# Peptides against a protein of PDB entry 7QUU: the designs that were tried, part 1

Every score and structure here is a prediction.

Target 1, 43 residues: chain A of PDB entry 7QUU
Amino acid sequence: DAVEPSVEKEYKKIISFRDTVFEGKHQQFLVPNNVRLKFLRDR
Structure headers, positions and changes below count from the first letter of each chain, unless a header shows other numbers.
Peptide ipSAE was made for these designs. It is ipSAE averaged over its two directions, with the distance scale d0 held at 1.0 Angstrom where the peptide's residues are scored. Compare it between designs on one protein only; published cut-offs may not apply.
The geometry check fails a fold that doesn't show the stated peptide or that is severely misdrawn somewhere.

## One batch from the design tools (peptide; made by RFdiffusion4, then SolubleMPNN; aimed at target 1 D1 E4 E10 R43; its pose is not in this set)

Design b1_p10_4_s4
Fold by OpenDDE base, seed 5:
Structure b1_p10_4_s4 (fold): chain B 43 residues (1-43), chain A 10 residues (1-10)
Amino acid sequence: as target 1 above (43 residues)
Amino acid sequence: RKKRLEELLR
């Protein structure tokens, strides 16, 4: 199960962005706590 | 790597 390095890099960016938003580091972007990155499980 | 990615997506 090798995730392509390109795909792994994109997912890490999206996760880092999500975590930064959820940590309140971006007060302007309300991500609902129930928003799961479903599109990343389908890849 | 896949397991760690799946853990981060849970």
Scores: peptide ipSAE 0.042, ipTM 0.554, DockQ to the pose 0.078
OpenDDE base, seeds 1, 2, 3, 4: peptide ipSAE 0.041, 0.042, 0.042, 0.030; ipTM 0.534, 0.537, 0.533, 0.526

## One batch from the design tools (peptide; made by RFdiffusion4, then SolubleMPNN; aimed at target 1 K13 Q28 V35 K38; its pose is not in this set)

Design b1_p11_4_s4
Fold by OpenDDE base, seed 2:
Structure b1_p11_4_s4 (fold): chain B 43 residues (1-43), chain A 11 residues (1-11)
Amino acid sequence: as target 1 above (43 residues)
Amino acid sequence: DELVKKMEELL
């Protein structure tokens, strides 16, 4: 299906925003598995 | 809306 060039530009912005929000959330919640395993060994 | 339809095809 041929999407209008205006709609394709808006779609690319929504995807870029989604990916930025997910990457930012993942960087805050990706405690590296090595840091979690260290916390469990020091208890 | 073609944008909504394209987002639904990706879910």
Scores: peptide ipSAE 0.022, ipTM 0.440, DockQ to the pose 0.043
OpenDDE base, seeds 1, 3, 4, 5: peptide ipSAE 0.017, 0.018, 0.018, 0.021; ipTM 0.391, 0.392, 0.398, 0.445

Design b1_p11_6_s2
Fold by OpenDDE base, seed 1:
Structure b1_p11_6_s2 (fold): chain B 43 residues (1-43), chain A 11 residues (1-11)
Amino acid sequence: as target 1 above (43 residues)
Amino acid sequence: ELVKKIEEAAK
């Protein structure tokens, strides 16, 4: 099944968010919640 | 926590 372009876009945002907030074994960086939410919304 | 839900969805 072809993944819809909308679903692929949102998936890429989730991966980019993970890679920005976590290092290695999902260790969270000290990022303010407002910056995290802005990243998800604007990218 | 939203971050934990996103972490789980991204695995």
Scores: peptide ipSAE 0.022, ipTM 0.378, DockQ to the pose 0.100
OpenDDE base, seeds 2, 3, 4, 5: peptide ipSAE 0.018, 0.017, 0.016, 0.015; ipTM 0.381, 0.372, 0.365, 0.270

## One batch from the design tools (peptide; aimed at target 1 I14)

Design b1_p12_2 (made by RFdiffusion4)
Pose (drawn by RFdiffusion4):
Structure b1_p12_2 (pose): chain A 43 residues (1-43), chain P 12 residues (1-12)
Amino acid sequence: as target 1 above (43 residues)
Amino acid sequence: ELLEEIEEKLEE
């Protein structure tokens, strides 16, 4: 499963979701310091 | 807990 057909579909849904949280204005999720670093460093 | 909730949302 190293690079499936799923990849771009996963990316569009995940990138947009993640990018909103990267702004931290996510309606469902307000993200502080530790969460900021977790997202950025891991991925 | 917040990270788990975010990961569960990503799995959806």

Design b1_p12_6 (made by RFdiffusion4)
Pose (drawn by RFdiffusion4):
Structure b1_p12_6 (pose): chain A 43 residues (1-43), chain P 12 residues (1-12)
Amino acid sequence: as target 1 above (43 residues)
Amino acid sequence: EELFEEIEEALE
């Protein structure tokens, strides 16, 4: 499963979701310091 | 940590 057909569909949905949380204005999730670093460093 | 796990579940 190294690069599936799923990849771009996964990306569009996940990138937009993540990018909103990267701003930290996510309606469902308010993200503090530790979460900020977790998102950025891992991915 | 719990919030981050909830975010990962929401991404799945």

Design b1_p12_8 (made by RFdiffusion4)
Pose (drawn by RFdiffusion4):
Structure b1_p12_8 (pose): chain A 43 residues (1-43), chain P 12 residues (1-12)
Amino acid sequence: as target 1 above (43 residues)
Amino acid sequence: SKLEELKEELEE
């Protein structure tokens, strides 16, 4: 499963969701310091 | 899905 057909579909839904949290204004999730670093460093 | 897993990690 290294690069499936799923990849771009995954990306569009995952990127947009993640990018909102990268601003930290996510309606469902308010993100502090530790979460900021977790997102950025891992991915 | 990977998005559901990511939402579960945020909830934790």

Design b1_p12_8_s1 (made by RFdiffusion4, then SolubleMPNN; from b1_p12_8, 4 letters changed)
Fold by OpenDDE base, seed 4:
Structure b1_p12_8_s1 (fold): chain B 43 residues (1-43), chain A 12 residues (1-12)
Amino acid sequence: as target 1 above (43 residues)
Amino acid sequence: SRLEELIEELKK
């Protein structure tokens, strides 16, 4: 039932990104490599 | 589960 902190962190990033997009902030921004989403293959 | 809650939040 508990989610690994790393997995939860990635989901929160996705949610944050979604919210940013829907706020109409279609401005291109540079995303640092350390902030990029990682593919959650194992869920 | 907590994971299901996160997935549900993504679907909003």
Scores: peptide ipSAE 0.130, ipTM 0.721, DockQ to the pose 0.049
OpenDDE base, seeds 1, 2, 3, 5: peptide ipSAE 0.123, 0.099, 0.107, 0.105; ipTM 0.715, 0.691, 0.695, 0.694; seed 2 fails the geometry check

Design b1_p12_8_s2 (made by RFdiffusion4, then SolubleMPNN; from b1_p12_8 with E8K E12K)
Fold by OpenDDE base, seed 2:
Structure b1_p12_8_s2 (fold): chain B 43 residues (1-43), chain A 12 residues (1-12)
Amino acid sequence: as target 1 above (43 residues)
Amino acid sequence: SKLEELKKELEK
């Protein structure tokens, strides 16, 4: 039942790639409010 | 098996 660590690592990379690219589960980042407000004012 | 579990997760 044990899986070689290298094999498990590759499967996890594939799953992560799928989630990020095809399901849009990429890590979100917080935009500072001051940057957001500046953008709106500069438009 | 753990490998089959990973394969199943990939197919979700």
Scores: peptide ipSAE 0.151, ipTM 0.742, DockQ to the pose 0.042
OpenDDE base, seeds 1, 3, 4, 5: peptide ipSAE 0.149, 0.145, 0.105, 0.123; ipTM 0.737, 0.736, 0.702, 0.715

Design b1_p12_8_s3 (made by RFdiffusion4, then SolubleMPNN; from b1_p12_8 with K7I E11K E12K)
Fold by OpenDDE base, seed 2:
Structure b1_p12_8_s3 (fold): chain B 43 residues (1-43), chain A 12 residues (1-12)
Amino acid sequence: as target 1 above (43 residues)
Amino acid sequence: SKLEELIEELKK
């Protein structure tokens, strides 16, 4: 199942933000429950 | 799925 390019792009932005904020600590944080992010959780 | 694989890779 292919991933929509827009969804992939947004997820990469989230990971980039995480890595910046936590300075090398790969700590996960909760993301908003919008349509795109909800789609990621469901797959 | 491809999405699950992508998520796993990006979280590394």
Scores: peptide ipSAE 0.030, ipTM 0.512, DockQ to the pose 0.055
OpenDDE base, seeds 1, 3, 4, 5: peptide ipSAE 0.024, 0.027, 0.020, 0.028; ipTM 0.476, 0.493, 0.410, 0.498; seed 4 fails the geometry check

## One batch from the design tools (peptide; made by RFdiffusion4, then SolubleMPNN; aimed at target 1 E10 F39 D42; its pose is not in this set)

Design b2_p13_5_s2
Fold by OpenDDE base, seed 5:
Structure b2_p13_5_s2 (fold): chain B 43 residues (1-43), chain A 13 residues (1-13)
Amino acid sequence: as target 1 above (43 residues)
Amino acid sequence: VEELLKELKELLK
């Protein structure tokens, strides 16, 4: 089953967020409201 | 924050 390109893009953002937080790089993630992970809204 | 990181770890196993 080919993962939808939209879903793969959201997973890559989740991985990047994880890695940034675990690296202790507390950059104030001003996640613009338009960059909100759509996948996290359905929980 | 820690609970969100735990959930993200479980989703990415």
Scores: peptide ipSAE 0.029, ipTM 0.497, DockQ to the pose 0.050
OpenDDE base, seeds 1, 2, 3, 4: peptide ipSAE 0.027, 0.024, 0.027, 0.024; ipTM 0.478, 0.477, 0.480, 0.468; seeds 1, 3 fail the geometry check

## One batch from the design tools (peptide; aimed at target 1 K13 D42)

Design b2_p14_1_s4 (made by RFdiffusion4, then SolubleMPNN; its pose is not in this set)
Fold by OpenDDE base, seed 3:
Formats: C-alpha cells, sequence, structure tokens
Structure b2_p14_1_s4 (fold): chain B 43 residues (1-43), chain A 14 residues (1-14)
C-alpha cells in the first residue's frame, strides 16, 4: 500500500524526533532530559 | 504503521 506523501512526511518527523530524544544522535540540540520526557508523557 | 511506532516509543520509555 502506497503511504500517502502527507503521512510519510509526518512519519519522518516522528522518527527524527525519536532519534533526537532517545539516541542522543543530535548532541547539537541541548534539550534538557526533563523536556524530552514531558513531550512523550503528555500524549 | 504510525500507531505501532507510537507504541514502540511508549514501550522504550517504561
Amino acid sequence: as target 1 above (43 residues)
Amino acid sequence: ELEELEKKIKEELE
């Protein structure tokens, strides 16, 4: 099934966010650990 | 697919 281009863009944003939050691969974003955990608890 | 990713993200935070 071809994922709609809108859904693929949202999926890529969520993956990029996951990789920034969990894997620390983006050490360039000094997101405090407390802010990382709040975003995922409020959803 | 998106719902399964949200579930995996929640499971990695517990």
Scores: peptide ipSAE 0.023, ipTM 0.385, DockQ to the pose 0.047
OpenDDE base, seeds 1, 2, 4, 5: peptide ipSAE 0.021, 0.021, 0.020, 0.020; ipTM 0.434, 0.428, 0.417, 0.431

Design b2_p14_8 (made by RFdiffusion4)
Pose (drawn by RFdiffusion4):
Formats: sequence, C-alpha cells, structure tokens
Structure b2_p14_8 (pose): chain A 43 residues (1-43), chain P 14 residues (1-14)
Amino acid sequence: as target 1 above (43 residues)
Amino acid sequence: SLVEELEELFLENE
C-alpha cells in the first residue's frame, strides 16, 4: 500500500482538514501549542 | 497518534 489510488483523494480531504487546523480555527477543534508542533513535526 | 485520531473523527463525520 505504498501509494495507492487513494492517495490524491486522501490528500484533498485530509490537506484541507489539516490546513484549517494549521490555522487553528477549526470549527470542531481548537488547537494549542503541543498540537501545533505535533502536526508540523510529524507530517 | 493524536493527529490520526483527529483524522479518524473527521472522516467518521463524512
């Protein structure tokens, strides 16, 4: 499963979701310091 | 991980 057909579809849904959290204005999730670093350092 | 849990929660809502 190293690069599936799923990849771009996963990316569009996930990148937009993640990008909103990267602003931290996500309606469902308000993200503080530790969460900021976790997102950025890991991925 | 926390990032994966948040992604799973988001995808479950779709």

## One batch from the design tools (peptide; made by RFdiffusion4, then SolubleMPNN; aimed at target 1 K13 V31 K38 R43; its pose is not in this set)

Design b2_p15_8_s1
Fold by OpenDDE base, seed 4:
Structure b2_p15_8_s1 (fold): chain B 43 residues (1-43), chain A 15 residues (1-15)
Amino acid sequence: as target 1 above (43 residues)
Amino acid sequence: DEKLEKLKEELKKLL
């Protein structure tokens, strides 16, 4: 199944964000602005 | 994509 290129790009951002948050062990990580998820700003 | 929305919701609960 061909995942739409838009959905694949968003998925890759979510994975990169997850990995940045978890690999970090709760230290202050500079999450790159291109990897920041919108729902974290709405809290 | 239901898998993408589930993953967004899980991350929203953890953060």
Scores: peptide ipSAE 0.026, ipTM 0.447, DockQ to the pose 0.092
OpenDDE base, seeds 1, 2, 3, 5: peptide ipSAE 0.025, 0.025, 0.025, 0.025; ipTM 0.446, 0.467, 0.439, 0.453

Design b2_p15_8_s4
Fold by OpenDDE base, seed 5:
Structure b2_p15_8_s4 (fold): chain B 43 residues (1-43), chain A 15 residues (1-15)
Amino acid sequence: as target 1 above (43 residues)
Amino acid sequence: DKKLEELKKELEKLL
């Protein structure tokens, strides 16, 4: 199933942000499920 | 949206 191009672009931004912020940091950033779901519910 | 829930599950695996 094709993800909408708008949602895919935001997903790629979140991953790029994760990789940039945590690059070289062995920090498992546990995003709370409520926060993970909020970014995806407003669309 | 079933597609949105699938993207959520992929995001949850990557974060």
Scores: peptide ipSAE 0.032, ipTM 0.460, DockQ to the pose 0.060
OpenDDE base, seeds 1, 2, 3, 4: peptide ipSAE 0.021, 0.026, 0.022, 0.026; ipTM 0.399, 0.442, 0.454, 0.434

## One batch from the design tools (peptide; aimed at target 1 E10 V21 D42 R43)

Design b2_p16_3 (made by RFdiffusion4)
Pose (drawn by RFdiffusion4):
Structure b2_p16_3 (pose): chain A 43 residues (1-43), chain P 16 residues (1-16)
Amino acid sequence: as target 1 above (43 residues)
Amino acid sequence: EKLEELEEIFEEFNEK
């Protein structure tokens, strides 16, 4: 499963979601310091 | 609680 057909569909959904959290204005999730670093360092 | 849920979602993203 190294690169499936799913990749771009996964990316569009997940990138947008993540990018909203990267701003930290996510309606469902407010992100502090530790979470900021977790998102950025891992991925 | 919401942060734990976000961490679980993030782990799922890492598995992809």

Design b2_p16_5_s3 (made by RFdiffusion4, then SolubleMPNN; its pose is not in this set)
Fold by OpenDDE base, seed 5:
Structure b2_p16_5_s3 (fold): chain B 43 residues (1-43), chain A 16 residues (1-16)
Amino acid sequence: as target 1 above (43 residues)
Amino acid sequence: SLREEFEEEIKKLKEE
């Protein structure tokens, strides 16, 4: 299925945000472990 | 697909 380029860009941002803030696998910037939003994962 | 990857990632976020 062809995803529109606008939708593709939003999906990539959400995945990158998850990976950076929650898991830190695809960090675009260094997020310290104590600043990771763990409280959003536990809710 | 990127949609399937997104859906899997959102599913993981809801299970946490």
Scores: peptide ipSAE 0.034, ipTM 0.523, DockQ to the pose 0.062
OpenDDE base, seeds 1, 2, 3, 4: peptide ipSAE 0.033, 0.031, 0.033, 0.029; ipTM 0.522, 0.501, 0.509, 0.496

## One batch from the design tools (peptide; aimed at target 1 K38)

Design b2_p17_3 (made by RFdiffusion4)
Pose (drawn by RFdiffusion4):
Structure b2_p17_3 (pose): chain A 43 residues (1-43), chain P 17 residues (1-17)
Amino acid sequence: as target 1 above (43 residues)
Amino acid sequence: EKAEEKLEELKEELEEL
């Protein structure tokens, strides 16, 4: 499953969701310091 | 379906953090 047909569909839904959280204004999730570094460093 | 499962797993990771 190294690169499936799913990749771009996964990206568009996951990127947009992540990018909102990268701003930290996510309606469902308010993200502090540790979460910020977790998202940026891992991915 | 796979994209929704991965988004759910990402939401669960946010809850754990």

Design b2_p17_3_s3 (made by RFdiffusion4, then SolubleMPNN; from b2_p17_3 with E5K E15K E16K)
Fold by OpenDDE base, seed 2:
Structure b2_p17_3_s3 (fold): chain B 43 residues (1-43), chain A 17 residues (1-17)
Amino acid sequence: as target 1 above (43 residues)
Amino acid sequence: EKAEKKLEELKEELKKL
């Protein structure tokens, strides 16, 4: 199933926020393509 | 600074979902 463009956009922002908060503090985990957060999937 | 701006943008958009 194609991920809804709205949900993919929101997921990319959550990741961009995480990466900014954790920059230089924690190891960044590579998020595989087509991974989405559970709470965005269930909406 | 950059984190606070992205947090506010994220809050505004999560409110529209």
Scores: peptide ipSAE 0.043, ipTM 0.566, DockQ to the pose 0.077
OpenDDE base, seeds 1, 3, 4, 5: peptide ipSAE 0.041, 0.028, 0.036, 0.041; ipTM 0.560, 0.508, 0.545, 0.533

Design b2_p17_5_s1 (made by RFdiffusion4, then SolubleMPNN; its pose is not in this set)
Fold by OpenDDE base, seed 5:
Structure b2_p17_5_s1 (fold): chain B 43 residues (1-43), chain A 17 residues (1-17)
Amino acid sequence: as target 1 above (43 residues)
Amino acid sequence: DEKLEEEKKELEKLLEE
């Protein structure tokens, strides 16, 4: 199925965020949890 | 997209742990 370009763009943001969160579980200092949770809820 | 909303919800849980 051809994923709409809008949906594909949001998947790429979530994948990039996931990788930053997984790296950030080892580096809790780079992004505060409240900023991370806001990123997930506002999009 | 239902799969996108599910992945967001899983990532939110992983941040609350």
Scores: peptide ipSAE 0.052, ipTM 0.523, DockQ to the pose 0.093
OpenDDE base, seeds 1, 2, 3, 4: peptide ipSAE 0.051, 0.041, 0.027, 0.046; ipTM 0.512, 0.506, 0.467, 0.524

Design b2_p17_7_s1 (made by RFdiffusion4, then SolubleMPNN; its pose is not in this set)
Fold by OpenDDE base, seed 4:
Structure b2_p17_7_s1 (fold): chain B 43 residues (1-43), chain A 17 residues (1-17)
Amino acid sequence: as target 1 above (43 residues)
Amino acid sequence: EEEEKLKKLIEEYEKKQ
């Protein structure tokens, strides 16, 4: 299934945010999907 | 609709990590 270009841009923002917020933390915190989606809505 | 597509993408990414 082709992901719409809007949804792909938001997905790339979530990945970049996860990588930046957890950069240097050896523990992958599972950010709940609801917190990730809220972060996109607040931007 | 777009929020559900985004949720699925996040879940698929978390399965690949």
Scores: peptide ipSAE 0.043, ipTM 0.489, DockQ to the pose 0.109
OpenDDE base, seeds 1, 2, 3, 5: peptide ipSAE 0.031, 0.041, 0.030, 0.037; ipTM 0.483, 0.477, 0.492, 0.506

Design b2_p17_7_s2 (made by RFdiffusion4, then SolubleMPNN; its pose is not in this set)
Fold by OpenDDE base, seed 4:
Structure b2_p17_7_s2 (fold): chain B 43 residues (1-43), chain A 17 residues (1-17)
Amino acid sequence: as target 1 above (43 residues)
Amino acid sequence: EEKEELEKLLKEYEEEE
């Protein structure tokens, strides 16, 4: 289905965050767990 | 926990496409 341009932007942001924070491209000490968990809750 | 919550979030966006 044609994803709304707002939802597509949020999806791309979450994918970029996954790749950066969880795929080891960004060290866990640079992004505290409380900041990572806040990103997932600030929907 | 953080990875499982991210996987849940990703699944919700994939179900909307």
Scores: peptide ipSAE 0.038, ipTM 0.550, DockQ to the pose 0.061
OpenDDE base, seeds 1, 2, 3, 5: peptide ipSAE 0.029, 0.035, 0.030, 0.023; ipTM 0.523, 0.552, 0.512, 0.456; seed 3 fails the geometry check

Design b2_p17_8_s3 (made by RFdiffusion4, then SolubleMPNN; its pose is not in this set)
Fold by OpenDDE base, seed 5:
Structure b2_p17_8_s3 (fold): chain B 43 residues (1-43), chain A 17 residues (1-17)
Amino acid sequence: as target 1 above (43 residues)
Amino acid sequence: DEKLKEEEKKLEEWLKE
């Protein structure tokens, strides 16, 4: 099944965010968890 | 998309720890 280009763009943003956080490049102490969870849901 | 929803769920679980 061809994934729609919109869904692929959103997926790439989620993966990039995950990798940035897991690599310790995202400063978890500057952004509250509730704001991060909102950012994930509002995509 | 099921894969997108699974990755969102994994990130939500990780952010709750």
Scores: peptide ipSAE 0.037, ipTM 0.495, DockQ to the pose 0.094
OpenDDE base, seeds 1, 2, 3, 4: peptide ipSAE 0.027, 0.035, 0.026, 0.030; ipTM 0.443, 0.446, 0.440, 0.491; seed 4 fails the geometry check

## One batch from the design tools (peptide; aimed at target 1 V3 V7 E10)

Design b2_p18_2_s3 (made by RFdiffusion4, then SolubleMPNN; its pose is not in this set)
Fold by OpenDDE base, seed 2:
Structure b2_p18_2_s3 (fold): chain B 43 residues (1-43), chain A 18 residues (1-18)
Amino acid sequence: as target 1 above (43 residues)
Amino acid sequence: LEKELEEARKLLEERKKL
């Protein structure tokens, strides 16, 4: 099943965001722990 | 958010099996 390229790009962004927020794997965005926790409380 | 993350994870895992 070909996931539409638009939908695939959106999911890749969500995964990149997850890895930044939860795992800190994306060191390119030093999201401070307080900002991470605020984001998770507001969603 | 958590639902979207799980859906995204599932789709990426399914695509790695094809």
Scores: peptide ipSAE 0.043, ipTM 0.536, DockQ to the pose 0.166
OpenDDE base, seeds 1, 3, 4, 5: peptide ipSAE 0.041, 0.039, 0.041, 0.041; ipTM 0.538, 0.532, 0.529, 0.540; seeds 1, 4 fail the geometry check

Design b2_p18_4_s1 (made by RFdiffusion4, then SolubleMPNN; its pose is not in this set)
Fold by OpenDDE base, seed 3:
Structure b2_p18_4_s1 (fold): chain B 43 residues (1-43), chain A 18 residues (1-18)
Amino acid sequence: as target 1 above (43 residues)
Amino acid sequence: TLEEKYKKLKELEKKLKE
């Protein structure tokens, strides 16, 4: 089924946050600054 | 909460695989 572009964008942001914070993977997508912890932004 | 975000993630992941 075709997923709306808005839903896909939200999913990608959540995945990127998970990977960056919990798995230490390379950030694939833009995570909003209000969601990211300060220490992750200042690196 | 983080748990709510992961629940939302799982729902979105299911939709993206349809």
Scores: peptide ipSAE 0.035, ipTM 0.477, DockQ to the pose 0.111
OpenDDE base, seeds 1, 2, 4, 5: peptide ipSAE 0.031, 0.029, 0.031, 0.025; ipTM 0.485, 0.450, 0.447, 0.413

Design b2_p18_8 (made by RFdiffusion4; failed a check: too like the target's own chain)
Pose (drawn by RFdiffusion4):
Formats: sequence, C-alpha cells, structure tokens
Structure b2_p18_8 (pose): chain A 43 residues (1-43), chain P 18 residues (1-18)
Amino acid sequence: as target 1 above (43 residues)
Amino acid sequence: SLEEEYKKIIEKLKKIDE
C-alpha cells in the first residue's frame, strides 16, 4: 500500500482539514502549542 | 477526538510514504 489510488483523494480531504488546524481556527478543534508541533514535526 | 483523528491521518500517510 505504498502509494495507492487513494493518495490524492486522501490528500485533498486531509490537507484541507490539516491546513485549517495549521491555522488553528478549526471549528471542531482549537489547537494549542503541543498540538502545533505534533502536526508540523511528524508530517 | 483530535488525537484519534491525528492518528488515523498519520497511519494513512505513513502507508503512502512506505
């Protein structure tokens, strides 16, 4: 499963979700310091 | 939770990166 057909579909939904959380204005999730580093360092 | 959603996303991305 190293690179499936799913990749771009996964990216569009995840990237947009993640990018909103990268701003931290996510309606469902307000992200503080530790969460900020977790998202950026891991991925 | 945000932690569960994060884990789900990272697991999918790790499979792509492998």

Design b2_p18_8_s4 (made by RFdiffusion4, then SolubleMPNN; from b2_p18_8, 7 letters changed)
Fold by OpenDDE base, seed 5:
Structure b2_p18_8_s4 (fold): chain B 43 residues (1-43), chain A 18 residues (1-18)
Amino acid sequence: as target 1 above (43 residues)
Amino acid sequence: SLEEKYKEIKEKLDKFRK
């Protein structure tokens, strides 16, 4: 389905957040293990 | 589980990732 540009932009933000919180990776930095919300993936 | 839902959402959203 066609996605509006504004919606696509918000999805990219969600992906960035996901990578930071769950995978510990971001464009500018790597998140230390002790601050990652890894427990959410294991539930 | 949250893990399964995370995977599902990840697969759906990855198409928007550059």
Scores: peptide ipSAE 0.030, ipTM 0.445, DockQ to the pose 0.073
OpenDDE base, seeds 1, 2, 3, 4: peptide ipSAE 0.028, 0.028, 0.028, 0.027; ipTM 0.436, 0.435, 0.438, 0.432

## One batch from the design tools (peptide; made by RFdiffusion4, then SolubleMPNN; aimed at target 1 E4; its pose is not in this set)

Design b2_p19_1_s1
Fold by OpenDDE base, seed 4:
Structure b2_p19_1_s1 (fold): chain B 43 residues (1-43), chain A 19 residues (1-19)
Amino acid sequence: as target 1 above (43 residues)
Amino acid sequence: KEELKKAIEEREKQKKLEE
C-alpha cells in the first residue's frame, strides 16, 4: 500500500519523538511549580 | 503509555516484514 509521503513523515516524527522520550534523552523541562499550576488553572 | 509503545512497535515490525 502506497502510504502517502505526508503520512510517512508524520510516522517518522512520532517514532523519533518516542525514541527520544523512552531513551531518557527527553530533557525534562524543569517547569517551575508556579508556572505548572498557572497552566493547570488557565485550562 | 505502554499500550502506545506496543502499537508503535507492532507497526515497526509490520513495516520490516513488508520490505
Scores: peptide ipSAE 0.026, ipTM 0.432, DockQ to the pose 0.054
OpenDDE base, seeds 1, 2, 3, 5: peptide ipSAE 0.026, 0.023, 0.025, 0.019; ipTM 0.433, 0.421, 0.420, 0.365; seed 3 fails the geometry check

Design b2_p19_1_s3
Fold by OpenDDE base, seed 1:
Structure b2_p19_1_s3 (fold): chain B 43 residues (1-43), chain A 19 residues (1-19)
Amino acid sequence: as target 1 above (43 residues)
Amino acid sequence: KKEKEEAIKKREEEKKKKE
């Protein structure tokens, strides 16, 4: 089943947002690195 | 930047092994 090109665009945005969060390019909050790494491990 | 995050993760795992 070919994923609709609309859904692929949304997945690419989610992945890009994830990667910017992981790269520390998007610090909305002064979250300590330990709390951030915990949140990513508990998921 | 990814390499710096892996280095932080490694240092945190080493601290958790010393508790």
Scores: peptide ipSAE 0.016, ipTM 0.210, DockQ to the pose 0.015
OpenDDE base, seeds 2, 3, 4, 5: peptide ipSAE 0.020, 0.012, 0.017, 0.015; ipTM 0.259, 0.211, 0.238, 0.226; seeds 2, 4 fail the geometry check

Design b2_p19_8_s2
Fold by OpenDDE base, seed 1:
Structure b2_p19_8_s2 (fold): chain B 43 residues (1-43), chain A 19 residues (1-19)
Amino acid sequence: as target 1 above (43 residues)
Amino acid sequence: DEELLKKAKELLEEKLKEE
């Protein structure tokens, strides 16, 4: 099934954010507001 | 904050299993 290019782009951003959080670099990583977890938004 | 990092990992892993 061809995943819509929009959904694939959002999924790639979530993966990139995960990998940055796993590396402990999440404070330096600018994630889009749509993929940023609510409890990480204001810290 | 190590606890914040742990919760972030858990929620991201859950979200990636639902998609």
Scores: peptide ipSAE 0.024, ipTM 0.446, DockQ to the pose 0.048
OpenDDE base, seeds 2, 3, 4, 5: peptide ipSAE 0.019, 0.020, 0.023, 0.021; ipTM 0.384, 0.390, 0.454, 0.424; seed 5 fails the geometry check

Design b2_p19_8_s3
Fold by OpenDDE base, seed 2:
Structure b2_p19_8_s3 (fold): chain B 43 residues (1-43), chain A 19 residues (1-19)
Amino acid sequence: as target 1 above (43 residues)
Amino acid sequence: DEKVLEEAKKLLEKKKKEE
């Protein structure tokens, strides 16, 4: 499946934030509203 | 965009299964 390059870019930011803040690849994290990427806000 | 949200969810689920 070809991922849209905009979605992939924003997904990489979520992963980087998770890895920096939570030190764990397997934790369910709630992305804080201040870190919530624009594409997750724009329904 | 609901499509972008569903794609992001699908990517999160794939990565959660690969890690």
Scores: peptide ipSAE 0.043, ipTM 0.424, DockQ to the pose 0.059
OpenDDE base, seeds 1, 3, 4, 5: peptide ipSAE 0.036, 0.025, 0.030, 0.040; ipTM 0.435, 0.389, 0.409, 0.442; seeds 1, 4 fail the geometry check

## One batch from the design tools (peptide; made by RFdiffusion4, then SolubleMPNN; aimed at target 1 D42; its pose is not in this set)

Design b2_p20_1_s1
Fold by OpenDDE base, seed 3:
Structure b2_p20_1_s1 (fold): chain B 43 residues (1-43), chain A 20 residues (1-20)
Amino acid sequence: as target 1 above (43 residues)
Amino acid sequence: YPEERKKIKELEKLLKELKE
């Protein structure tokens, strides 16, 4: 059976949502080294 | 994130069944 395009679209949305949410929650907050050095000098 | 994972897996299963 040909997959209805609407069903396929919704499936792709769920996969995209999963990936985005989990990637965002596990993303490390990267502080640039120059900002870190500035912070240390200002103390 | 066990509850979120469970819900997503449920939805994935439902959509798979709709494709069959």
Scores: peptide ipSAE 0.050, ipTM 0.595, DockQ to the pose 0.026
OpenDDE base, seeds 1, 2, 4, 5: peptide ipSAE 0.038, 0.033, 0.041, 0.044; ipTM 0.561, 0.523, 0.582, 0.598

